# Ledger of designs, part 17: peptides against a protein of PDB entry 4AID

Target 1, 242 residues: chain A of PDB entry 4AID
Amino acid sequence: FDIKRKTIEWGGKTLVLETGRIARQADGAVLATMGETVVLATAVFAKSQKPGQDFFPLTVNYQEKTFAAGKIPGGFFKREGRPSEKETLVSRLIDRPIRPLFVKGFKNEVQVVVTVLQHDLENDPDILGMVAASAALCLSGAPFMGPIGAARVGWVDGAYVLNPTLDEMKESKMDLVVAGTADAVMMVESEIQELSEEIVLGGVNFAHQQMQAVIDAIIDLAEHAAKEPFAFEPEDTDAIKA

## One batch from the design tools (peptide; made by RFdiffusion4, then SolubleMPNN)

Design b1_p9_5_s3 (from b1_p9_5, 4 letters changed)
Fold by OpenDDE base, seed 3:
Structure b1_p9_5_s3 (fold): chain B 242 residues (1-242), chain A 9 residues (1-9)
Amino acid sequence: as target 1 above (242 residues)
Amino acid sequence: AQPVTLYRP
């Protein structure tokens, strides 16, 4: 196995991005670890467009499949086939920032699947899932103009906290999830208690600054492990309006 | 808390 791994210190935690061990049948696959939380992201894309495809068919599926009899917070024993509210929300959190970054005119099917393999009950898999999905897309050869980074920001004891633990989040006045490229914020999702706009904007800036190390880590991994870019030339739609 | 293994590869 040609295993490539990138390890960084991020918010006082070790982030590991690994490829080449598992899910090698995918176009891109990344095993991401933060603390003892582990996720697998896979990216698969069709090599042709379906006849009559008029929209970009991106599907993102985040899943916390417990085979263990343990209560995950928010997980009653799900009957097979319906995502929880959490899985639906996190699937949208991953979808929102990545969807705009595909090359205009690309209408091949893209499927991103994020599977939680382990949960440490302190590091939420959602941010890790966003990072892993970004990395898997960058490795895939799909016409994706990433990477994105992601971060959660809390406000605890009058300070910003990067990726607060589930216990620190109980004391946090802010749950701010930010995703972006090196150059731009692409998505903000926030639940805020009574905080000033200045503190919230400062939290967005803090998140965007802190995610640069993750973006750089994905780039470094991709330089060593990415597939050749899929040969896609967008149809010159400007030539049809003359 | 001890980590919960959700899936064994």
Scores: peptide ipSAE 0.024, ipTM 0.655, DockQ to the pose 0.017
Fold by OpenDDE base, seed 5:
Structure b1_p9_5_s3 (fold): chain B 242 residues (1-242), chain A 9 residues (1-9)
Amino acid sequence: as target 1 above (242 residues)
Amino acid sequence: AQPVTLYRP
């Protein structure tokens, strides 16, 4: 089994991106680990467009299913049910920055599934899920102009904190989630308690700087493990104006 | 530079 693993130190934690062990039937699949939190991201895309497809059919599904319930205190068997509010939110957090990065005119069905396999109760799987989804897409061969990085930034004791623990977040005046490429911020989501715009903008810049190590790690993994790019040429939309 | 390690088993 050709397993490829990239390991980096990130925000004082070890981030591991692994491919080639699990979900080999997907176009891309990444097992991402930070602390003892573990997520599996899978990317699958259709090799043809459906007739009459008018929009880009991207679906992102983040799931904190019962597999983690053996380590999550108080996790009684949530049956297969509606996504939680958190699962719905995180699915949108992953969707927002990746959706614009697909090649214009690509309308093949794309499914990204992020499954939380383990939660350490310190490291929130949302940021890890964003990173894993980005990596899975970069490995898939889909016409995705990634990678994206992602980071959470806290403001604790008058300083920026990269990916604060769930306990550190209780003392944080900021919950700032940023996603971006090497060159651009693609998404900001923020909950802020009485902070200046300067501190918030500084947090966005800090996040964007700190996510570069993750972007570079995804690129290095993809250089070794990516599938051949799917042969997609955008239809010349200028030719339809004749 | 943060330590980066690639493992190919």
Scores: peptide ipSAE 0.006, ipTM 0.417, DockQ to the pose 0.035
Fold by OpenDDE base, seed 1:
Structure b1_p9_5_s3 (fold): chain B 242 residues (1-242), chain A 9 residues (1-9)
Amino acid sequence: as target 1 above (242 residues)
Amino acid sequence: AQPVTLYRP
């Protein structure tokens, strides 16, 4: 089978983006690895709009518990349960930056699924899931104006830390998640303990700078592995509001 | 740019 892989060094860790081995039935599918944390992102989109569809039907589902339950302490096998609070939050973190990047007037159903296959207990799969979802969409042929990158920034011992480990985050005065394109910040989510606005803004800039290597890696993977773009022309009625 | 590794198994 044709497996395409991009590997980069990112924040002192090896990031691997792979396609062509798993989930070949999806429009886009990416296996992403950082340390021993592994996620599978899949993107599927409908080739037609449903009759009477008035809004863009994007669904994002992040799932952590089902596959990694043997390595995550306290992972009860609820095979049939409501999403955890974390799974709901991370699904929103992925949704927020990607939703505005779809071509205006595109109202075909889009489903993004991110599944944590392995967790190393050091590298949080949320950032990796954001990156993998972006890559899967870029490979899919959907009218998505990505890629996005993502980064977590900590503040440890008076310095910025890119994608701090779960143990380093215990000592961090900042949990700053940023997502963006090459040109713009699309989303900021932050929990901050007694830091100046200057340090926080510096953290956003640091995140946006550090995610460029990931954006470039997704582009390079897509140049080699993307499907042909889906032929989509917006109906004239949605163009009149520009 | 680090090269894309293509495996064709």
Scores: peptide ipSAE 0.006, ipTM 0.432, DockQ to the pose 0.035; fails the geometry check
Fold by OpenDDE base, seed 2:
Structure b1_p9_5_s3 (fold): chain B 242 residues (1-242), chain A 9 residues (1-9)
Amino acid sequence: as target 1 above (242 residues)
Amino acid sequence: AQPVTLYRP
């Protein structure tokens, strides 16, 4: 087993990104751990475009599987078949920042699956899932112009808190999820309780700064474990203007 | 730092 692992301290917690142990059939697969929360992200992409494919067929699926549900608050025995509201939301949180980073004209099917394997009741698997999905795509060889980082920012006792625990979030006046590249913020999602725009903008900047360590960790992992880039030549769109 | 584009066209 060629196992590659990157470990960083991030917001006072250990973040571990691991590849090479599980999901070897995927183009990219990352086991990400923060505290005792564990997610598996897999990226798979088709090596050809389907005939008549007119849009980019990206599917993102975040799943809190029943085997992890014994440690997930509200993880009652949901009948297999429809994503929860949370699963739908987190799937969108992952989709939004990654979708625009694929090379223009790439219309091969891409499937990103994030599976929560363990939850510690402190660290929400959503941010970890975003990070893991980014890492899995970077390892896959897909024409993805990542990595993205992600961070949650709270506002507790008049200060920004990076990736607040589920308990700290009860006291937080802000739930700010940010995703971005090294150079740009790609997505902001926020729930705010009576905070100034200045505090929120400061939170976005704080998140973007704090996610750089994660971006660097994904890059370092990819340097050691990424597949060869898929040879993709976009069709010369200039030929359609004749 | 140059953005490490992991995918180079």
Scores: peptide ipSAE 0.012, ipTM 0.481, DockQ to the pose 0.164

Design b1_p9_5_s4 (from b1_p9_5, 4 letters changed)
Fold by OpenDDE base, seed 4:
Structure b1_p9_5_s4 (fold): chain B 242 residues (1-242), chain A 9 residues (1-9)
Amino acid sequence: as target 1 above (242 residues)
Amino acid sequence: AQPVTLERP
Protein backbone atom coordinates (compact mmCIF):
# COMPACT_ATOMS: atom_id res chain seq x y z
CA PHE B 1 0.00 0.00 0.00
CA ASP B 2 1.35 3.44 -0.83
CA ILE B 3 2.09 5.48 2.31
CA LYS B 4 2.73 9.15 1.73
CA ARG B 5 4.19 11.18 4.59
CA LYS B 6 4.97 14.84 5.04
CA THR B 7 7.05 15.91 8.04
CA ILE B 8 7.69 19.49 9.11
CA GLU B 9 9.04 21.25 12.15
CA TRP B 10 6.28 23.47 13.52
CA GLY B 11 6.47 25.53 16.70
CA GLY B 12 9.47 23.50 17.89
CA LYS B 13 7.55 20.21 17.39
CA THR B 14 7.52 17.64 14.62
CA LEU B 15 4.24 17.56 12.70
CA VAL B 16 3.69 14.42 10.62
CA LEU B 17 0.89 14.09 8.08
CA GLU B 18 0.47 10.55 6.75
CA THR B 19 -1.94 8.99 4.27
CA GLY B 20 -2.39 5.56 2.69
CA ARG B 21 -2.08 3.24 5.73
CA ILE B 22 -5.44 3.60 7.52
CA ALA B 23 -9.06 4.23 6.51
CA ARG B 24 -8.56 3.63 2.75
CA GLN B 25 -12.34 3.31 2.34
CA ALA B 26 -12.70 7.06 3.05
CA ASP B 27 -12.47 9.60 0.25
CA GLY B 28 -9.64 11.21 2.23
CA ALA B 29 -7.84 9.96 5.32
CA VAL B 30 -4.93 11.50 7.22
CA LEU B 31 -3.07 10.30 10.26
CA ALA B 32 -1.58 13.35 11.93
CA THR B 33 1.00 13.25 14.71
CA MET B 34 2.48 15.97 16.88
CA GLY B 35 4.60 14.81 19.78
CA GLU B 36 2.85 11.65 20.95
CA THR B 37 -0.63 13.04 20.15
CA VAL B 38 -2.15 11.18 17.20
CA VAL B 39 -5.38 11.88 15.33
CA LEU B 40 -7.09 10.23 12.38
CA ALA B 41 -9.17 12.48 10.15
CA THR B 42 -11.47 10.98 7.53
CA ALA B 43 -13.48 12.78 4.90
CA VAL B 44 -16.34 11.10 3.05
CA PHE B 45 -18.68 12.74 0.58
CA ALA B 46 -21.75 11.53 -1.26
CA LYS B 47 -21.40 11.26 -5.04
CA SER B 48 -24.92 12.64 -5.54
CA GLN B 49 -27.23 15.16 -3.92
CA LYS B 50 -30.29 13.91 -2.05
CA PRO B 51 -33.62 14.82 -3.69
CA GLY B 52 -34.94 18.08 -2.24
CA GLN B 53 -31.64 18.97 -0.49
CA ASP B 54 -31.83 22.74 0.05
CA PHE B 55 -28.75 23.30 2.27
CA PHE B 56 -25.15 22.03 2.33
CA PRO B 57 -25.16 18.93 4.60
CA LEU B 58 -21.72 19.10 6.23
CA THR B 59 -21.24 17.09 9.43
CA VAL B 60 -18.07 17.34 11.50
CA ASN B 61 -17.52 14.92 14.38
CA TYR B 62 -14.52 15.18 16.66
CA GLN B 63 -14.15 12.20 19.01
CA GLU B 64 -11.80 11.42 21.88
CA LYS B 65 -11.94 7.63 22.23
CA THR B 66 -11.29 6.21 25.70
CA PHE B 67 -8.40 4.11 24.32
CA ALA B 68 -6.59 7.37 23.50
CA ALA B 69 -7.18 8.37 27.11
CA GLY B 70 -5.67 5.05 28.31
CA LYS B 71 -2.62 7.06 29.39
CA ILE B 72 -4.84 9.55 31.29
CA PRO B 73 -5.18 8.39 34.91
CA GLY B 74 -8.86 8.53 35.89
CA GLY B 75 -10.33 8.44 32.36
CA PHE B 76 -13.77 7.07 33.23
CA PHE B 77 -15.35 4.95 30.52
CA LYS B 78 -16.90 7.51 28.22
CA ARG B 79 -19.73 5.18 27.34
CA GLU B 80 -21.03 5.50 23.81
CA GLY B 81 -23.02 8.64 24.53
CA ARG B 82 -23.48 12.33 23.90
CA PRO B 83 -20.28 14.13 22.82
CA SER B 84 -18.45 15.84 25.65
CA GLU B 85 -18.41 19.62 25.79
CA LYS B 86 -14.85 19.55 24.37
CA GLU B 87 -15.83 17.20 21.53
CA THR B 88 -18.78 19.47 20.66
CA LEU B 89 -16.61 22.60 20.78
CA VAL B 90 -13.79 21.13 18.67
CA SER B 91 -16.30 19.79 16.13
CA ARG B 92 -17.51 23.39 15.73
CA LEU B 93 -13.94 24.75 15.55
CA ILE B 94 -13.30 22.40 12.61
CA ASP B 95 -16.70 23.07 10.96
CA ARG B 96 -16.60 26.89 11.05
CA PRO B 97 -13.53 27.50 8.83
CA ILE B 98 -14.13 24.64 6.36
CA ARG B 99 -17.85 25.18 5.68
CA PRO B 100 -17.41 28.41 3.63
CA LEU B 101 -14.68 26.81 1.49
CA PHE B 102 -16.91 24.29 -0.28
CA VAL B 103 -17.87 25.27 -3.81
CA LYS B 104 -21.16 27.18 -3.90
CA GLY B 105 -24.05 24.96 -4.90
CA PHE B 106 -22.40 21.75 -3.66
CA LYS B 107 -25.12 20.05 -1.58
CA ASN B 108 -23.83 16.49 -1.44
CA GLU B 109 -23.47 15.09 2.08
CA VAL B 110 -19.99 15.55 3.54
CA GLN B 111 -18.85 13.84 6.71
CA VAL B 112 -15.61 14.72 8.45
CA VAL B 113 -14.64 12.52 11.38
CA VAL B 114 -11.64 13.29 13.56
CA THR B 115 -10.69 10.56 16.02
CA VAL B 116 -8.08 11.04 18.71
CA LEU B 117 -6.03 7.82 18.75
CA GLN B 118 -3.41 8.92 21.27
CA HIS B 119 -2.95 11.91 23.58
CA ASP B 120 0.41 12.80 25.14
CA LEU B 121 -1.08 15.23 27.70
CA GLU B 122 1.15 17.96 26.23
CA ASN B 123 -0.15 18.58 22.71
CA ASP B 124 -3.89 19.22 22.46
CA PRO B 125 -5.46 17.13 19.66
CA ASP B 126 -7.88 19.94 18.65
CA ILE B 127 -5.41 21.94 16.50
CA LEU B 128 -3.98 18.69 15.18
CA GLY B 129 -7.54 17.60 14.38
CA MET B 130 -8.22 20.83 12.46
CA VAL B 131 -5.04 20.32 10.41
CA ALA B 132 -5.81 16.65 9.80
CA ALA B 133 -9.40 17.42 8.73
CA SER B 134 -8.14 20.03 6.27
CA ALA B 135 -5.62 17.57 4.86
CA ALA B 136 -8.21 14.78 4.59
CA LEU B 137 -10.57 17.08 2.66
CA CYS B 138 -7.77 18.16 0.30
CA LEU B 139 -6.99 14.49 -0.41
CA SER B 140 -10.64 13.47 -0.85
CA GLY B 141 -11.43 14.99 -4.24
CA ALA B 142 -14.37 16.91 -2.71
CA PRO B 143 -14.90 20.44 -4.15
CA PHE B 144 -13.14 22.01 -1.16
CA MET B 145 -11.21 25.24 -1.69
CA GLY B 146 -8.72 24.52 1.08
CA PRO B 147 -6.41 23.82 2.64
CA ILE B 148 -6.93 25.56 5.93
CA GLY B 149 -4.24 25.79 8.52
CA ALA B 150 -4.88 26.20 12.22
CA ALA B 151 -2.92 27.39 15.22
CA ARG B 152 -3.38 28.02 18.91
CA VAL B 153 -1.64 31.10 20.26
CA GLY B 154 -0.82 31.69 23.89
CA TRP B 155 0.50 34.77 25.63
CA VAL B 156 3.15 33.77 28.17
CA ASP B 157 5.63 36.14 29.81
CA GLY B 158 4.79 38.93 27.35
CA ALA B 159 5.31 36.81 24.20
CA TYR B 160 3.23 34.87 21.70
CA VAL B 161 3.59 31.09 21.96
CA LEU B 162 2.59 28.85 19.05
CA ASN B 163 0.56 25.81 20.15
CA PRO B 164 1.38 26.06 23.86
CA THR B 165 1.45 22.82 25.80
CA LEU B 166 -1.35 22.10 28.24
CA ASP B 167 1.05 23.11 31.02
CA GLU B 168 2.08 26.37 29.28
CA MET B 169 -1.62 27.16 28.78
CA LYS B 170 -2.05 27.33 32.59
CA GLU B 171 0.26 30.37 32.55
CA SER B 172 -1.16 31.83 29.33
CA LYS B 173 -3.28 34.98 29.37
CA MET B 174 -4.66 34.04 25.95
CA ASP B 175 -6.23 30.99 24.39
CA LEU B 176 -6.53 32.08 20.77
CA VAL B 177 -7.48 29.53 18.10
CA VAL B 178 -7.18 30.76 14.53
CA ALA B 179 -7.95 28.96 11.29
CA GLY B 180 -7.47 30.28 7.79
CA THR B 181 -6.39 29.76 4.21
CA ALA B 182 -3.11 30.98 2.77
CA ASP B 183 -4.81 34.31 2.00
CA ALA B 184 -7.43 34.82 4.71
CA VAL B 185 -8.38 34.25 8.32
CA MET B 186 -11.60 32.20 8.32
CA MET B 187 -12.19 31.73 12.04
CA VAL B 188 -11.09 33.16 15.37
CA GLU B 189 -12.05 31.78 18.76
CA SER B 190 -10.53 33.39 21.83
CA GLU B 191 -10.48 33.42 25.60
CA ILE B 192 -8.59 36.49 26.77
CA GLN B 193 -7.46 37.64 30.22
CA GLU B 194 -6.99 41.42 30.44
CA LEU B 195 -5.09 41.84 27.14
CA SER B 196 -5.27 44.78 24.76
CA GLU B 197 -6.98 44.49 21.39
CA GLU B 198 -3.56 45.18 19.83
CA ILE B 199 -2.08 42.06 21.47
CA VAL B 200 -5.09 39.97 20.36
CA LEU B 201 -4.90 41.23 16.76
CA GLY B 202 -1.16 40.59 16.83
CA GLY B 203 -1.95 37.05 17.98
CA VAL B 204 -4.30 36.52 15.02
CA ASN B 205 -1.61 37.74 12.63
CA PHE B 206 1.01 35.57 14.35
CA ALA B 207 -1.26 32.52 14.06
CA HIS B 208 -1.96 33.19 10.38
CA GLN B 209 1.76 33.55 9.64
CA GLN B 210 2.68 30.40 11.58
CA MET B 211 0.00 28.25 9.90
CA GLN B 212 1.46 28.87 6.41
CA ALA B 213 4.01 26.07 6.92
CA VAL B 214 1.10 23.69 7.66
CA ILE B 215 -0.86 24.89 4.62
CA ASP B 216 2.21 24.32 2.45
CA ALA B 217 2.69 20.86 3.97
CA ILE B 218 -0.93 19.93 3.17
CA ILE B 219 -0.54 21.21 -0.41
CA ASP B 220 2.65 19.19 -0.85
CA LEU B 221 0.94 16.07 0.51
CA ALA B 222 -2.09 16.65 -1.74
CA GLU B 223 0.05 17.11 -4.87
CA HIS B 224 1.37 13.59 -4.27
CA ALA B 225 -1.65 11.87 -2.69
CA ALA B 226 -4.93 13.58 -3.61
CA LYS B 227 -7.60 11.71 -5.52
CA GLU B 228 -8.84 13.08 -8.79
CA PRO B 229 -11.21 16.00 -8.20
CA PHE B 230 -14.86 15.03 -8.16
CA ALA B 231 -16.47 16.30 -11.34
CA PHE B 232 -18.85 18.91 -9.96
CA GLU B 233 -20.29 21.75 -11.97
CA PRO B 234 -22.65 23.92 -9.95
CA GLU B 235 -25.90 24.56 -11.75
CA ASP B 236 -25.58 28.11 -13.12
CA THR B 237 -28.88 29.10 -11.46
CA ASP B 238 -27.18 30.58 -8.38
CA ALA B 239 -24.98 32.93 -10.46
CA ILE B 240 -28.10 34.77 -11.77
CA LYS B 241 -29.56 35.47 -8.29
CA ALA B 242 -26.66 37.51 -6.93
CA ALA A 1 11.36 21.90 2.34
CA GLN A 2 11.61 18.27 3.49
CA PRO A 3 10.45 16.01 0.66
CA VAL A 4 7.30 13.95 0.91
CA THR A 5 8.50 10.44 1.65
CA LEU A 6 6.76 7.83 -0.46
CA GLU A 7 7.00 4.46 1.22
CA ARG A 8 5.68 1.57 -0.83
CA PRO A 9 5.10 -1.39 1.43
Scores: peptide ipSAE 0.006, ipTM 0.489, DockQ to the pose 0.035
Fold by OpenDDE base, seed 5:
Structure b1_p9_5_s4 (fold): chain B 242 residues (1-242), chain A 9 residues (1-9)
Amino acid sequence: as target 1 above (242 residues)
Amino acid sequence: AQPVTLERP
């Protein structure tokens, strides 16, 4: 199997991005690991636009289903049906930063699916899912102007903490999720407890700096493993005004 | 720079 793996140290943890073992039928597929948390991201895009398609049909689906329940104490078999509140929120966290990075005028259907395969109860799969989704899109050949990186920033004992554990987050005065490109912050989501705006803005900058190693890792993986770019020429919408 | 390894098994 042509398996390609990128490994980096990130926030004192090993991040692994792997492609070529699982979900080979997808346009892009990445198995991402941090600690013992494991996610599979798949990207699939239609090779044609539907007639009369007026909007960009991007669907992002993050799932913490029954596969992770073997390691989650108290994860009884919840019937597969309705996304949890967490799954809905994380699906939006992934959607928000990637949606504006598709080439303008691209209206082919895109489906991103992030599945939590394993959860270590220390490393939240949401950030890992964002990174994996970015990597899967960059490998897919879709007209996506990524990669994005993502990071969670905590504020513990008067310092920024990159991707705090679930236990460290109990002591954190900040839950700051940032996603961005090499050049720009694309999304901020924050829950803040009695912190100055200066500390929060510093957290955004810290996140954006720390995610560069992930962006570089995705680029290096894509240089070795990406499919050929899908030949997409945006329709010159200015030519219809004559 | 953080350590970066690319493996092709």
Scores: peptide ipSAE 0.006, ipTM 0.462, DockQ to the pose 0.035
Fold by OpenDDE base, seed 1:
Structure b1_p9_5_s4 (fold): chain B 242 residues (1-242), chain A 9 residues (1-9)
Amino acid sequence: as target 1 above (242 residues)
Amino acid sequence: AQPVTLERP
């Protein structure tokens, strides 16, 4: 097996990005680990456009497997079938920053699936899922202008905290999720308790700075493990309007 | 640069 692994220290935790062990049938596949939280991201894209396709058909699906629920508080056996509110929300958090980064005119079907394999009850799988999805797309050969990084920022005892634990988040006055490229913030989602705009903007900047190490780690993994880029030339649709 | 570990099992 040709397994490629990138390991970094990130916010006082070890982040591991691995490819080549599982899901080899996908265009890109990344096993990401932080603490004892483990996610699998897979990216698959169609090699042709469907007849009559008029929009970009990106589907993002975040899911928690029932075997991860043995550690998740309140993990009643939810009958297989409907995504939870959390799964729906996290699927959107992953979708929002990646959707704009596909090459304009690409209308081949893209499916990103993020599966939580293990949860440690400290490290939230959502940020790890965003990172893993970005890495899987960068490995896939899809016309994706990533990577993105992601970070959660808390405000605890008058300081910024990178990727606070679920216990630290109970004391946090901020839940700030940021995603971006090396050059730009692409998405901000925030829940804030009576903080100044200055603290919030400082949190966005802190997140964007802290995610650079993750972006660099994805680039380094992709340099070693990416598939050849899919040959995509957008049809010059502007030439038909002349 | 932190090392990339290439494991070839």
Scores: peptide ipSAE 0.006, ipTM 0.463, DockQ to the pose 0.034
Fold by OpenDDE base, seed 3:
Structure b1_p9_5_s4 (fold): chain B 242 residues (1-242), chain A 9 residues (1-9)
Amino acid sequence: as target 1 above (242 residues)
Amino acid sequence: AQPVTLERP
């Protein structure tokens, strides 16, 4: 198997991005690990537009599959059906920063699926899922102007904490999720307890700085493992307005 | 420099 793995130290934890072992039928597939939390991201895109497609048909599906039910709290056999509230929220957290980064005029169907394979009860799979989805898209050949990085920032004992554990988050006055490119913040989601705007803005900047190592790791993985870019020429929409 | 390991098995 042509397995390519990138390992970095990130916030005092080992982040591993791996491709080539599983889901090889996808356009892009990344196995991401932080601690003992493991996610699989897959990206698949249609090679043609559907007739009469007026909007960009991106779907993002984050799933905490029951195969991990022995390692995921609250994993009662929920029938194949309605996403949990968490799965719905995390699917949106992944969707929001990636959607604007597709080339304008691209209207081929894109499906991103993030599956939690293992949960260590310390490292939340949401941030890892965002990173893995970004990496899978960068490997896919889709006209995606990524990568994005992502980070969670806590405020514990008067300091910023990168990707606090679920136990550290109980003591945190901030739950700040940031996603962005190398150059820009694309998304902020925050729950704040009695903190100044200065501390919150400092948290956004801290997140954006700390995610650069992840962005660089995705780029390095993509340089070695990406598929050839899909030949997509955006329709010259300016020629129809003349 | 953070340890970067590219493993190509």
Scores: peptide ipSAE 0.005, ipTM 0.442, DockQ to the pose 0.033

Design b1_p9_6_s1 (from b1_p9_6, 7 letters changed)
Fold by OpenDDE base, seed 5:
Structure b1_p9_6_s1 (fold): chain B 242 residues (1-242), chain A 9 residues (1-9)
Amino acid sequence: as target 1 above (242 residues)
Amino acid sequence: ARPEFGTVK
């Protein structure tokens, strides 16, 4: 197996991005680890457009399967089949920043699946899932103008905290999830308790700065492991200045 | 070199 791995220190934790061991049948597949939380992201795209396809058919599915819950005290066997509220929300959090980054006119089916394989009860798999999905797309050869990074920002004891633990989040006055490219913020989702707009805007900027290390890590992984770009010619060439 | 993600070839 040709296994490629990138490891960085990020927010005082080790982030590992790995490809080439699991899900090799996907166009892109990344195993991402932070602490003992582990996610698998897979990206698959159709090599042709369906006749009459009028919209971009992107599907994002985030799943916290019951085997990851085996370490969660009180994680009863959730019936496989219906996404939880969390799984639905996180699927949207991943979808929102990646959807606009596909090349205009690309209407081939794209499926991103993020599966939580392990949860340490400290590191939330949502941010890790966003990072892994970005990496999987960048490896896939799909016409995706990524990578995106992602970060959660807390406000604890009058300071920004990058990717707070679930316990630190109980004391946090902010749950701010940001996703973006190297150059732009693409998505903000925030729950805020009694904080000024200045602190929140500062949190967005902090997140965007801190995610650059992740973006760079995805680029480095892609330089060593990405598939050849899929040959795609958009119908409206006039709008796509490469 | 940064991979040209989304490059139309």
Scores: peptide ipSAE 0.142, ipTM 0.785, DockQ to the pose 0.183
Fold by OpenDDE base, seed 2:
Structure b1_p9_6_s1 (fold): chain B 242 residues (1-242), chain A 9 residues (1-9)
Amino acid sequence: as target 1 above (242 residues)
Amino acid sequence: ARPEFGTVK
């Protein structure tokens, strides 16, 4: 087993990104851990385009499996089948920032699957899932112009809090999820209670600053574990601004 | 060198 691991301190918590142990059949696979919350992200992409494919066929599936929910009070007996509202929302949170980062003209099928393996009831697996999905794509060899980072920002006792716990979020006047590259904010999702636009914009900036450590961690992992880039030649090379 | 993510050779 060629296991590669990156560990960083992030918001006062240990973030671990690991590859090479599980899901080795995927193009990219990352086990991400923060606290006792654990997610597996896998990225798989087709090596050819389907005849007549006119759109980019990206599918993102976030899944909280019932075995991970065993610690969640009130344990949702998720019947096998339809994604929950949460799973649908988090799948969109992951999709939104990654979709525009694929090389223009790439229309091979891409599947990103994020599976919650463990939940500590403190660290929400959504942010961790975004980070893991980014890392898995960066390892895959897919023509993905990542990484993205992600962060949740709270506003507790008049201060920004990076990735507040579920308990801290009860006291937070802000639930701000940000995803971005090193250079750009790609996605913002926010629920805000009676805060100024200045505080919210400051929260976006804070998130973008704090996610740089995650972006750097994904890059470091990819330097050691990424597959060779897929030899993709778009039909119209003139449209690819390098 | 940072991997050039998404660089199509």
Scores: peptide ipSAE 0.102, ipTM 0.767, DockQ to the pose 0.201
Fold by OpenDDE base, seed 1:
Structure b1_p9_6_s1 (fold): chain B 242 residues (1-242), chain A 9 residues (1-9)
Amino acid sequence: as target 1 above (242 residues)
Amino acid sequence: ARPEFGTVK
């Protein structure tokens, strides 16, 4: 097994990105670990466009497996079949920042699947899932202009906290999720309790700064494990309008 | 060198 691994310290926790052990049939596959929370991200893309495809067919699915549910608060045995509200929300959080980063004119089917394998009850799998999805796409050879990083920022006792634990979040006046590239913020999602705009903007900047270590870790992993880029030439759609 | 992601070849 040719296993490639990148390990960094991030917000006082060890982040591990691993490829080459699981899901080798995918175009990209990453196991991401923070604390005892573990996610598997897989990226698969079609090598041709479907006839009559007029939009970019990206599907993102975040899933919490039933074996992880024994450690998820409120984990009733959800009947197999419908995504939870959380799974739907996190799927959108992953989709939003990655969708704009595909090369214009690419209309091959892309499927990203993030599966929670383990939950420690401290580290939320959503941020880890965003990071893992970014890494899996960067390894895949898909025409993806990533990586993205992601971070959650809390406001606890008058200070910013990077990726607060579920217990720290109970005392936080801010739940700020940010995703971005090295150069730009791509997505902000926030729930805020009576904080100034200055504190919120400072939180976005803090998140974007803190995610650079993750972006660099994905790049380092990709340098050692990425597939060859898929040869894609966008059809000159401007030539058909003449 | 950083891999060029999303390069159109």
Scores: peptide ipSAE 0.169, ipTM 0.811, DockQ to the pose 0.194
Fold by OpenDDE base, seed 3:
Structure b1_p9_6_s1 (fold): chain B 242 residues (1-242), chain A 9 residues (1-9)
Amino acid sequence: as target 1 above (242 residues)
Amino acid sequence: ARPEFGTVK
């Protein structure tokens, strides 16, 4: 197997991005690890547009598989049925920052699946899932103007904390999830307890600064493992209005 | 221009 791996230290934890071992049938596939939390992101895209497709058909599906249920909080044997509330929320967290970054006019079906394989009960798989989804898209050849990075920021003992543990989050006055490109913040989701706007804005800036190392790691992985870009030419939408 | 993945040309 031609396994490519990037390892970085990120917020005092080891982040590993790996491709080439699992889900090789996908257009892009990344195994991401932080601590003992492990996610698999896969990206698959259609090589043609469906007749009469009027919108960009992106589907993002975050899943907590039953095999990991012994290591996932609240992991009862959920039948292969309706997503949990958590799975629905995290699917949206991943969808929101990536959807705007597809090339305008691309209307081929895209499916991003993020699967939690292991949970360490310290590192939340949502941020890791966002990073893995970004990396999988960057490896896929899809017309995606990524990478995105992501970070959670806490406020603990009067300081910003990058990707606080689930236990540190109990003491945090801030749950701030940020996703963005190298140049721009694309998404903010926040729960704030009695903090100034200055501290919150500082948290967004801190997140955006800290995610650059992840963006760089995805780029480095893509340089060594990305597929050739899909030959997509946007339809000249101006020519149809003439 | 081809869609690029980050800075990968």
Scores: peptide ipSAE 0.108, ipTM 0.721, DockQ to the pose 0.382

